# Peptides against a protein of PDB entry 5K2M: the designs that were tried, part 156

Target 1, 273 residues: chain A of PDB entry 5K2M
Amino acid sequence: MRIGITYTVLRREEMAIKERAGEFGEVVMLHEDDLLFPGNYDLDVVIIRNVSHFKALYTARLFESEGIPTVNSSRLIFEAGDKLFATLRLAGKVPVPEWKAALSEGGALRVPDSLGYPLVSKPVFGSWGRLLAKVNDRDSLEAVLEHRKWMKNPLYGIHYFQEFVEKPGRDIRSYVIGGEFVGAIYRYSNHWITNTARGGKAEPCSDPEVEELSVKAWEAFGEGALAIDIFESEKGLLVNEVNPNMEFKNAARVTGADMAGKLVEYAVEVAKT

## One batch from the design tools (peptide; made by RFdiffusion4, then SolubleMPNN)

Design b2_p23_7_s1 (from b2_p23_7, 11 letters changed)
Fold by OpenDDE base, seed 3:
Structure b2_p23_7_s1 (fold): chain B 273 residues (1-273), chain A 23 residues (1-23)
Amino acid sequence: as target 1 above (273 residues)
Amino acid sequence: SLDDKVEELKKELYEELKKKLLE
């Protein structure tokens, strides 16, 4: 078996994936600079680890066009990597924060009539809390909308909002691969945006409700490897978002779970299908 | 400490990744 791994930066995750993939067959590391299409690649499966959402999406689709399956698939990356599209999938299966989408400034200005204040403005794409805004009042909403008008990417004209969820100084990140729950962690932060990459503490999360909810959230998409962000709210557990290009270094360290191995095993299974 | 070095490396990596993602 020949396993490709595409990457932008060789992180601990990519090193772990490479090491585990070597136990199953020949490993071909493919940096973004090595990728040209059409390329006549001789691979049985490709694990997509590009940092950029769009580069990951297009890379997956390009390999698929040559008859090579990818983990994750371009379909999953597209559906899960867009916050609005992900919400559309999730909302039918699991509890999610209240949300609204508007396609114009005029529509966006009416969002508080239904969600109230405070609310959160999110771009439909992006990671690590980029361009998240807590909107406390009308003046702040107008400011956010005004700034969006001057952003070059037309996707910033898609206005996605959520209710502001009060969290207990932490959130939950869980991992589901091929429908199997692999593990979960608490991520602690003093900021309303919880992210371990910003210096937050991580601890293992052993909660049967989290496990069940995580699997249900994965089932909304029905394939691949997903990281799932869950909020602990006064209303109970809420699935905030999913990530089809997951970081798992902290989770693997804290839980001891073999996330890289599980990902490779799933990729091998996909290759054999 | 080893933990301090790990946290420093994480911050550096995060900043580098942040820059690349803005491209």
Scores: peptide ipSAE 0.016, ipTM 0.466, DockQ to the pose 0.025; fails the geometry check
Fold by OpenDDE base, seed 2:
Structure b2_p23_7_s1 (fold): chain B 273 residues (1-273), chain A 23 residues (1-23)
Amino acid sequence: as target 1 above (273 residues)
Amino acid sequence: SLDDKVEELKKELYEELKKKLLE
C-alpha cells in the first residue's frame, strides 16, 4: 500500500497522519511544490491536506483523473467545502440555522424581510471565520454589501446569510469518518466566533444527541471524513457547517481519539474499493 | 525551549497563511 499525503504546511495533523500512515504502508509526502499534472504517481490513495479549499479540490480531481482515489474525494470537497452547497445537502436531513442566499445586492437587501436581524453574512468559501460579519441593522448590511462589490473574486457576489444563533459561549465540533463517529469537542470563546484557531479552548463533548446528529449530517454527503460544526441553540442542536479539510489537533488532544488513525484506515479502505 | 520556539514559529506561519490564502 502506497499512501500519498498532499500538504501546504506540515501541521500537527499532517505529522500525525504521516506517522499513522506509516503503520499501514509506504508514505509519500507531497508538498504543493512537488505536484505537476499530468504525472506518473505510483500511489494507491492520496490523503488531501492542502490548506486552500480550491487547491485541495483541484488536487483531488487531478489525482482522480489519473485513476488514484483521494480522501476526501473531489466531489465531497466540492459539496461540503462550499457553505451554500453544504447547506443544500444538510437542510433536508438535519436541522440547520435559517438561511437565505441572494445573487445581487438588491436581493441581499431583502434578506432581512424574511430572516430579520441580526444576521450573519458568510462567504461561500473561507476558513477560520474569515469575512464572517454579524449584521445587526440596515446600515451594517449596506456596509458589508458595499465592501463585497470591491472584492475581486466573483464568488463574493454570492451572498449567503444565516440567522444569528445565540450560543452559550461555545459551539461543538464533531468528527465523522467513513460514517463512524470518532469524537467531539466543545470550543469555548467569549467572542461569537468560537473557532479554536482564534484562541478558543476545547473540552470533550460526550453527548449521544451530538453523535446521532453528526452521523446524520455525514449521511447527507455519504462519504469521506468531515468535521461538523454544531450550535447549541434555543431551538435545539443545529448543524452550522461541515469541513472536508478538517483540523483536529485540539480534538485529538482533548478527547484522545485516534483521528489520524481513523482517517488513514478509511483511506486504506478507499484504496481497496 | 527550542521546541517551544519552533511551535511558536509554526503558529506564526500558520496565521500568516490564513491571511494570504482565500481560505
Scores: peptide ipSAE 0.016, ipTM 0.479, DockQ to the pose 0.029; fails the geometry check
Fold by OpenDDE base, seed 4:
Structure b2_p23_7_s1 (fold): chain B 273 residues (1-273), chain A 23 residues (1-23)
Amino acid sequence: as target 1 above (273 residues)
Amino acid sequence: SLDDKVEELKKELYEELKKKLLE
């Protein structure tokens, strides 16, 4: 078994994945600078750990073009890594925050007619709460829309909004790999954006409802390794988003779950399929 | 501008990729 691992930065996650992968076969670390296609790579599977969503997506697709399966697949990265596309998958299977999408400023200005205020503006791509905006009123909405016009990436012209969900000072991140629930954590923050990457604390989450919901959320996609962000709301648990390029350092530390091992095991399974 | 053209091409590429990945 030859396992490739693509990466941008050798983080704790990548180190753990490398270590565990070594138990199953030969490990080939592939920094982004090493990736040239077509490349005739001699690999049975590639674990995609590029930091950038788009780099991960294209890397996965490029390896797939070489006949090499990836974890995650380009399909999964595409659908799960785009907040709007992820919502489209999730909405049919699990409770999600109310959302609207608009393709123009004129459309976006009508979103409050449906969602009301406050609402949250999200880019369809990005991580760590980048460019999330709590929009409390018309003036704020106009400002966000104006700023989006000047952003060069055309994807910023896709206007994705959610209702603002009042959370109990925390959210939940769960992990499902190959359909198996691996673990979950609470992420605490005094800010409405809860993210451990921004200095939030993490604690283990042991809730059967979270486990069940997480698996159902994963089933909306039906493959791969996903981190699932869940809100505790007044109307119950809501699946906010999923991440096909998950960070799990904090979760692994807090829960003791072998996230890296489970990921590698799944990759090996994919390689054998 | 060149920048505008690049962004247009990125948009087109994204749409094409979407079609391929969602088939």
Scores: peptide ipSAE 0.000, ipTM 0.277, DockQ to the pose 0.154
Fold by OpenDDE base, seed 1:
Structure b2_p23_7_s1 (fold): chain B 273 residues (1-273), chain A 23 residues (1-23)
Amino acid sequence: as target 1 above (273 residues)
Amino acid sequence: SLDDKVEELKKELYEELKKKLLE
């Protein structure tokens, strides 16, 4: 078994994945600078750990073009890594926050007619709560839309909105790999954006409802390794988003779950299929 | 410790990378 691992930065996650992969076969670390295509890669599977969503997506697709399966697949990265596309999958299977998508400023200005205020404006791509805006009123909405006009990436012209969900000072991050629930954490923050990467405290989450919902959310995609963000709302648990390029150092530390090992095991399974 | 310093540097690099990847 030859396992490739693509990466941008050698983080704790990549180190753990490398270590565990070594137990299953030969490990080939592939920095982004090493990736040239077409190439003659002798690999049975590639674990995609590029930091950039787009780099990960294209890397996965390029390996797949050479007949090498990836974890995650380019299809999963594409569908899960886009907040709108992910919502489209999730909404048919699990409770999600109310949402609207608009493709123009004019459309976006009508979103409050359906969702009311406050709203959350999100880019369809990105991580760590970047460019999230709590939109409390018309003035704020206009400001967000004005700024979007001057952003270079045309994807910022895709306007994705959610209802603002009042959270109990925390959210939930769960992990499902190959359909198996691996673990979950609470992320605490006094800010409406909860993220451990922004200094939020993490604690173990042991809730059977979270486990069940997480698996169902994963089933909406039906493959791969996903981190799942869940809100505790007045109307129950809501699946906010999924991440096909998960960070798990905090979750692994807090829960003791062998997330790296589970990821490698799944990759080995994929290689054998 | 050396480990702490390495972790700090990695964090700094990661934050800078996050900014650059948005450009």
Scores: peptide ipSAE 0.015, ipTM 0.469, DockQ to the pose 0.030

Design b2_p23_7_s3 (from b2_p23_7, 7 letters changed)
Fold by OpenDDE base, seed 4:
Structure b2_p23_7_s3 (fold): chain B 273 residues (1-273), chain A 23 residues (1-23)
Amino acid sequence: as target 1 above (273 residues)
Amino acid sequence: SLDEEVEELKKELYEKLKELLES
């Protein structure tokens, strides 16, 4: 078994994945600078750990073009890594926050007619709560839309909005790999944006409802390794988003779950299919 | 230690910057 691991930065996650992969076969670490296609790579599977969503997506697709399966697949990265596309999948299977998408400024200005205020404006891509905006009124909406016009990436012209969900000072991040629930954490923050990567605290989450919902959310995609962000709301649990390129160092530390091992095990299974 | 925390934060910042520059 030859396991490739693509990476941008050797993080704790990548180190753990490398270590565990070594138990199953030969490990080939592939920094982004090492990637050139077509490359005739001799690998049975590639674990995609590129930091950039787009680099991860294209890397996965490029390996797939050479007949090498990836974890995650380019399909999964594409569908799960885009917040709007992920919402489309999730909405058919699990409760999600109310959302609207608009393809123009004129359309976006009508979103409050449906969702009311406050709204959350999200880019369809990006991590760590970047460019999330709580939009409390018309003036704020206009400002967000104006700023989006001057952003270089055309994807910022895709206007994705959610209802603002009142959370109990925390959210839940769960992990499902190959359809198996691996673990979950609470992420605490005094800010409406909850993210441990912004200095939030994490605690173990042991809730059967979270486990069930997490698996159902994963089933909306039907493959791969996903981190799942869940809100505790007055309406119950809501699946906010998923991440096909998950960070798990905090979750692994807090829960003691062998997330790296589970990821590698799944990759090995994929290699054998 | 504070030094360890600072180094971890620097690393996280670097990772975030990489994502931003590549997106």
Scores: peptide ipSAE 0.014, ipTM 0.492, DockQ to the pose 0.030
Fold by OpenDDE base, seed 2:
Structure b2_p23_7_s3 (fold): chain B 273 residues (1-273), chain A 23 residues (1-23)
Amino acid sequence: as target 1 above (273 residues)
Amino acid sequence: SLDEEVEELKKELYEKLKELLES
């Protein structure tokens, strides 16, 4: 078996994936600079680890066009990596924060009429809390919308809002691979944006309700490897977002779960189908 | 040139990103 691993930066995750993949066959590391399409790639499966959502998406689709399956698939990356599209999948399957989408400034200005304040403005793409804004009032909303007008990417014209969820100084990140719950962590932060990459403390989360909810959230997509961000709210657990290009170094360290191994095992299964 | 400055800044950014992601 020949396992490709695409990457932008060789992180701890990619090193772990490479190591575990070596147990199943030949590993072919593919930096973004190595990728040209069409190509004659002799690979049974490709694990997509490009940092950029869009690069990951297009890389997956390009390999698929050559008959090589990917983990994650381009479909999953597309649907899970867009916050709005992910919400559309999750909604009706699991509890999610109340949300609104608007396609114009005029529409966006009406969002508080239904959701009230405070709001969270999110771009439909982006990681590590980039361009998240807590919108406390009309003035803040107008400011966010004004700034969006001057952003070059047309996707910033897609206005996605959530209710602001009061969290107990932490959130939950769980991991589901191939429908199997692998593990979960609490991410602690004094800021409303929680992220371990931004200096948040991580602790193991052993909660059967989290496990059940995480699997249900994964089932909304029905394939691949997902990190799932869950809020502990006054309304109960809410699935905030999913990530089809997960970071797991902190979770693996804290939980001891073999996330890299589980990912590789799933990729091997995909290769055999 | 501006292009050279951009390339240099890009390299610096990539190094910082690498450090962040490997930490």
Scores: peptide ipSAE 0.009, ipTM 0.424, DockQ to the pose 0.029
Fold by OpenDDE base, seed 5:
Structure b2_p23_7_s3 (fold): chain B 273 residues (1-273), chain A 23 residues (1-23)
Amino acid sequence: as target 1 above (273 residues)
Amino acid sequence: SLDEEVEELKKELYEKLKELLES
């Protein structure tokens, strides 16, 4: 078996994946600079670890066009990596924060009529809490909308809003690979944006409700490896977001779960189908 | 740190994608 691994930066995750993949077959590391299509790639499966959502998406599609399956698939990356599209999948199966989407400034200005204040403005793409805004009032909403008009990417014209969820100083990140729950962590932060990449403390999360909800959230997409962000709210657990290009170094360290191994095992399974 | 490098690379990538989409 020949396993490709595409990457932008060799992180701890990519090193772990490489090491574990070597137990199953020949490993071919493919930096973004090495990729040219159409190509003649002799690979049974490709694990997609590109940092960019869009590069990951296009890389996956390009390999698929050559008959090589990818983990994750381009379909999954597309649907899970867009916050609005992910919400559309999730909303039918699991509790999610109340949300609204608007396609114009005029529409966006009416969002508070249904969701009230405070709101959270999110771009449909992006990671690490970039361009998240807590919108407390009309003046703040107008300012966010005005700034977005001057952003050149047309996707910023897609206005996605959520209710502001009061969290208990933490959120939950869970991991589901191939439909199996692998583990979960609490991420602690005093800021309303919780991100472990910003130096937040991580602790193991052992909660059967989280496990069940995480599997259900994965089932909304039905394939691949997903990290799932869950909020603890007054309304109960809410699935906020999923990530088809997961970072797991902190979760693996804290839980002891073999996330890299599980990912490789799943990729090997995909290669055999 | 590797995390800082990743964030910088992401920034560069988003800028390049932005340029590509504007082009």
Scores: peptide ipSAE 0.015, ipTM 0.429, DockQ to the pose 0.057; fails the geometry check
Fold by OpenDDE base, seed 1:
Structure b2_p23_7_s3 (fold): chain B 273 residues (1-273), chain A 23 residues (1-23)
Amino acid sequence: as target 1 above (273 residues)
Amino acid sequence: SLDEEVEELKKELYEKLKELLES
């Protein structure tokens, strides 16, 4: 078996994936600079580890066009990597924070009529809590919308809002690969944005309810490897978002779960189908 | 530390991505 691994930066995750993949077959590391299409790639499967959501999406689709399956698939990356599209999948299967989408400033200004304040403004794409805004009032909403007008990417004109969820100083990140729950962590932060990449402490999360909800959230998509962000709310557990380009170094370290191995095992399974 | 280097690389990558997306 020949396993490709596409990457932008050789992170701890990519190193672990490479190491584990070597146990199953020949590993072909493919930096973004090595990717040219159409190409004559002799690969049974490609693990997509490009940092950019869009580069990951297009890379996956390009390999698929050559008959090479990818983990994750371009379809999954597309649907899971967009917060709005992910919400559309999730909302039919699991509890999610209340949300609204608006396609204009005029529409966005009416969002508080349904969600109230405070609300959270999110871009539909992006990671690590970038461009998240807690909007406490009309003045703040107008400011966010004004700034969005001057952002060049048209996707910033897609206004995605959630209710503000009061969290107990933490959130949960779980990992589901091929429908199997692999592990979960608590991410602690004194800030309303919880992210271990921003210096938050991680601790193991062993909660059967989290496990069950995580699997159900994965089933909304039905394929691939997903990190799932879950909020603990007064209403119970809420699935906030999913990530098809998961970072797992902290989770693997804290839980001891072989996330890289599970990802490779799933990729091998995909290659055989 | 390796973590600091990775965070710096992430920042650089984010800036490059921002430039690419704004381009």
Scores: peptide ipSAE 0.012, ipTM 0.455, DockQ to the pose 0.041

Design b2_p23_7_s4 (from b2_p23_7, 9 letters changed)
Fold by OpenDDE base, seed 4:
Parts: structure tokens; sequence; C-alpha cells
Structure b2_p23_7_s4 (fold): chain B 273 residues (1-273), chain A 23 residues (1-23)
């Protein structure tokens, strides 16, 4: 078994994945600078750990074009890594925050007619709460829309909105790999954007409802390794988003779950199919 | 403008990519 691992930065996660992969076969670390296509890669599977969503997506697709399966697949990275496309998958299977999408400024200005205020503006791509905006009123909405016009990426012209969900100072991140629930954590933050990468605390989450919901959320996609972000709301648990390029160092530390091992095991299974 | 054309091409690329990946 030859396992490739693509990466941008050798983080704790990549180190753990490398270590665990070594137990299953030969490990080939592939920095982004090492990736040229078309190429003759002698690999049975590639674990995609590029930091950039788009780099991960294209890397996965490029390896797939060479007949090498990837974890995650380009399809999964695409559907799960786009907040709107992820919502489309999730909405049919699990409770999600109320959402609207608009393709023009004129359409976006009508979103409050359905969602009301406050609402959250999200780019369809991005991580760590980048360019999330709590929109409390019309003036704020207009400002967000104006700024989006000047952003040179056309994807910023896709206007995705959610209801603002009041959370109890925390959210839940769960991990499902190959359909198996691996673990979950509470992420604490005093800010409405809860993210441990921004210095929040993490604690283990042991809740059967979270486990069940997480598996159902994964089933909306039906493959791969996903981190699932869940809100505790007055309406109950809501699946906010999923992440096909999960960070798990905090979750692994807090839960003791072998997330790197589970990811590698799944990759090995994918290689054998 | 060149910038507008670049944006159009990007949009086209994204559309094609969507078709490929959702198929």
Amino acid sequence: as target 1 above (273 residues)
Amino acid sequence: SLDEKVEELKEELYERLRELLLS
C-alpha cells in the first residue's frame, strides 16, 4: 500500500496522519510544490490535506484523473466545501438553519422579507469564519452587498444567507469518517462566531442526539471524512455546515479519539475498492 | 474590460466544474 498525503503546511493533523499511515504502508508526503500534472504517481490512494479548499478540490480531481482515488474525493470536497451546495444536501436530510440564496443584489435585498433580521451573510467558500457578517439591518445589508461587488472573485456574487441562530456560547463539532461517528466536541466562544482555531476552548461532547444527527448529516453526502458543525438552538439541533478538510487536533486532544487513524483506515478501505 | 473578461471566464470555469463534479 502506497499512501500519498498532499499538504500545504505540515500541521499536527498531517503529522498524525503521516504517522498512522506508516502503519499501513509506504507514505509519500507531497507538498503542494511537488504536485505537477499530468504525472506518473505510484500511489494507491491520496489523502488530501491541502489548506485551500480550491487547491484541495483541484488536487483531488487531478489525482482522480490519474486513476488514483482520494480522501476526500473531489466530488465530496466540492459539495461539502461549498456552504450553499452543502446546505442543499443537508436540507433534505437534517434540520438546518433557515437560509436563502440570491444571485443578484436585487434578489439579496429581498432576503430579509423571508429571513428577517438579524441574518448572517456567508461566502459560499472560506474557512475560520472569514467574511461572515451578522447583518442587523438594511444599511448593513447594503454595505455587505457593496463590498461584495468589489471582491474580484465571482463567487462573492453568490449571496448566501442564514438566519442568525442564538447559541449558548458554544457550538458542536462532530466527526464522521466513512459513516462512523468518531467523536464530538463543544467549542466555546464569547463571540457569535465560534471557532477553536480563534482561541476558543474545547470540551468533549457525549450526546446521543449529536451522534445520530452527525451520522445523518454524513449520509446526506454518503462518503468521506467530514467535520460537522452543529448549533444548539431554541429549535433544537441544527446542522450549520460540514468541512471536508477538517482540522481535528483539538478534537483529538480533547476526546482522545484516533481521528488520524480513522482517516487512514478509511483511506486504505477506499484504496481497496 | 480585461478584468470583466477574466471574471466571465472564471464563472464559466466554475460552471463547468460544477457540471463535472455533480454529474
Scores: peptide ipSAE 0.012, ipTM 0.366, DockQ to the pose 0.142
Fold by OpenDDE base, seed 1:
Structure b2_p23_7_s4 (fold): chain B 273 residues (1-273), chain A 23 residues (1-23)
Amino acid sequence: as target 1 above (273 residues)
Amino acid sequence: SLDEKVEELKEELYERLRELLLS
C-alpha cells in the first residue's frame, strides 16, 4: 500500500496522518511544490490536505484523472466545500437554518422579505468565518452588497444568506469519516462566530442526538471524511455547514479520538475498492 | 476594460468547472 498525502503546511493534523499512514504502508508526502501533472504517481490512494479549498479540489481531480482515488474525492470537496451546494445536499436530509440564495444585488435586496432580519451573509467558499456578516438592517445589507461589487472573485456575486441563529454561546463541531461518527466538540465563544481557530475554547460533546444528526448529515453526501458544524437553536439542532478539509487538532486533543487513524483507515478502504 | 474581461473569463471558468464536476 502506497499512501500519498498532499499538503500545504505540515500541521499537527498532517503529522498525525503521516504517522498513522505509516502503519498501513509506504507514505509519500507531497508538498504543493512537488505536484506536477500529468505525472507518473505510483500511489494507491491520496489523502488531500491542501489548505486551500480550490487547491484541494484541483489536486483531487488531477489524481483521479490518473486513476488514483482521493480522500476526499474531488466531487465531495466540490459539493461539501461550497456552502450553497452543501446546503442543497443537507436540506433534503437534515434540519438546516433557513436560507436564501440570490444571483444579483436586486435579488439579494429581496431576501429580507422572506427571511427577515437579522440575516447572516456568507460567501459560498471560505473558512474560519471569513466574510461572514451579521446583517441587522437594510443599511447593513446595502453595505455588504456594495463591498461585494468590488470583490474581484465572481463567486462573491453569489449571495448566500441564512437566518441568524441565536446560539447558547457555543456551537458543535462533529466528525464523521466513512459513515462512522468519530467525535464531537463544543466550541465556545462570546462572539456570534464560534470558531476555535479564533481562540474559542473546545470541550467534548457527548450527545446521542448530535451523533445521529452528524451521521445523517454525512449520508447526504454518502462518502468521505467530513467535519460538520451544528447549531443548538430554539428549533433544535441545525446543521449549518460541512467541511471536507477538516482541521481536527483541537477535537483530537479534547476528545482523545484518533481522527487521523480513522482518516487513514478510510483511505485504505478506498484504495481497496 | 481588462478587469472586466478577466472577470468574464473567471465566470466562464467557474461555470465550466461546475458543469464538469456535477455531471
Scores: peptide ipSAE 0.014, ipTM 0.382, DockQ to the pose 0.140
Fold by OpenDDE base, seed 3:
Structure b2_p23_7_s4 (fold): chain B 273 residues (1-273), chain A 23 residues (1-23)
Amino acid sequence: as target 1 above (273 residues)
Amino acid sequence: SLDEKVEELKEELYERLRELLLS
């Protein structure tokens, strides 16, 4: 078994994946600078760990074109890594925050007629809460839309909105790999955007409802390794988004779950099919 | 090695950047 691992930065996650992959066969670390296509890669499977969503997507598709399966697949990265496309999959299977999409400024200005205020403006791509805006009123909405006109990437012209969900100072991050629930954590934050990177604490989440909901959310896509973001709302649990290129350092530390091992085991299974 | 130290520093930088993006 020859296992490739593509990466941008050798983080704790990539080190753990490398270590566990070594127990199953030969490991080939592939930095972004090492990747040229078409190429003659002798690999049975590639674990995709590029930081950029788009670089991860294209890297996966390029290896697939060489007949080498990837974890995650380019299909999964494409659908799960886009907030709107992910919502389209999730909405048919699990509770999600109310949402609207508009393809013009004129359409976007009508969104409050359905969602009301406050609402959240999200780009369809991006990580770590970049360009998330809590929109409290008409003036704020107009300002967000005006700024979007001057952004170079045409994807910023796709207007995605959610209802603002009041959270109890925390959210839930769960992990499902190959359809198996691996673990979950609470992430605490004093900001309306919860992230453990803000010096917030992480605690284990042992809730059967979270486990069941997480598996159902994964089933909306039907393959791969996903991190799942869940809100605790007055309406109950809501699946906010999924991430096909998950960070798990904090979750592994807090829960003791062997997330790197589970990911490698799944990649080995994919290689054998 | 020097390469290992560079990767460690990059990780620290990314963590700090995440903190700033969310602040």
Scores: peptide ipSAE 0.016, ipTM 0.519, DockQ to the pose 0.029; fails the geometry check
Fold by OpenDDE base, seed 5:
Formats: structure tokens, C-alpha cells, sequence
Structure b2_p23_7_s4 (fold): chain B 273 residues (1-273), chain A 23 residues (1-23)
């Protein structure tokens, strides 16, 4: 078996994936600079680890066009990597924060009529809580909308909003690979944006309800490897978003779960189908 | 493009920061 691994930066995750993939066959590391299409790639499967959502998406689709399956698939990357598209999948299967989407400034200004204040403005793309805004009032909403007009990417004109969810100073990150729950962690933060990148502690999360909900969230997409962000709210557990290009270094460290191994095992299964 | 590279670098930086802060 020949396993490709595409990457932008050789992170701990990519090193772990490479190491584990070597147990199953020949590993071909493919930096973004190595990727040229159409090409004659002799690979049974490709694990997509490009940092950029769009690079990952197009890389996956390009390999698929040559008959090489990818983990994750371009379909999954597309649907899960967009906050709005992910919400559309999730909302039919699991509890999610209340949300609204608007396609104009005029539409966006009416969002508080449904969601009230405070609300959260999110771009549909991007990672690490970038351009998240807690909008407390009309003036703040107008300011966010004004700023979006001057942003270069037309996707900033897609206005995605959620209710503001009060969290107990933490959120949950779970991992599901091939439909199997692998593990979960609590991520602590004193900020309303629970990003462990802001100095948050991670602790193991052992909760059967989280496990069940995580699997159901994965089933909304039906394939691949996903990290799942879950909020603990007054309304119960809410699935906030998913990530089809998951970071798992901290979760693996904290839980002891072999996430790299599980990912490779799944990729091998995909290669055989 | 330079813009794309900047975005990639930002993403890389954020990931590294995530790793550092979660470490």
C-alpha cells in the first residue's frame, strides 16, 4: 500500500501520521510545492493535511479526479470546513446554537429581530476564532457590517450569526474518525472565545453524552475524520462547529488516544473500498 | 500570491500558537 500525506507545515500531527502510516505501507510525503496536476501519482490513498482550508479542498478534489481517494474527501472538507454549510448538516441531526444567515447588509440588520442581543458574528471560513465578534447592540452590528464591506474576500459578504452561548469557562473538543469516537477534551478559557491558543488548559472529557452527541454529529456528514466543538449551555450540549482538518496534538497528549493511528487505519480502510 | 502566503503563514502561526498554549 502507498499512502500519500499532503502538508503545508510538518507539525507534530503530520509527523505522527507519517510514523504510523509507515506501519501500513510506503509513505509518500507531499509538500504543497510537490503538488502538480494532472500528475501520475501512484498512491492508494492520500491523507490531506494542508493547513489552508481551500488548499486542502482543492488538493483533495484534484486527487479524487485522478481516482485516488482522500481522507478527508473534498466533499467533507467543503461541507465541514464552512461554518454555515456545517451548520446546515448539523442542524438536522443534533442540537446547535440558534443561527441566522443573511446575504445582505439589510438582511443582517434584521437578524437581531430573531436572535436578539448579544449575538456572535462569524465568518463562514477561517480558523482560531478569527473575526469572531460578540455583538451587544445595534451600533456594534453596524460597525461589523461596515468593516465587512471593505474586506477583500467576497465570502465576508455572507453574514453568519449565532446566539451568544454562555459557557462555563470551557468548551469541549471531541474527535470522531470513521464513525468511531476516539476521545474528547475540555478546553478552559476565561474568554468567551474558548481557544486553547489563548492559554487554556486542556483536560480529559469522559462523558457518555458527549460521546453519543459526537458520533451523531459525525453521522450528519457520514464520513471521514472530524474534530467537533461542543458547548455546554443552559439548554444542554450544543454542537457549535466541526473541523475536517483537525489538530489533535493536545487531545492526544491529554487523553492518550492514538488519533494518528486511528486516522491512518481509517485511510487504509478507505484505500481498500 | 503574497496574500495567500500571508494567510497560510497566519494559519501556521495560529496553529503553532495553539500548540504552544495547549502544551
Amino acid sequence: as target 1 above (273 residues)
Amino acid sequence: SLDEKVEELKEELYERLRELLLS
Scores: peptide ipSAE 0.019, ipTM 0.515, DockQ to the pose 0.035; fails the geometry check

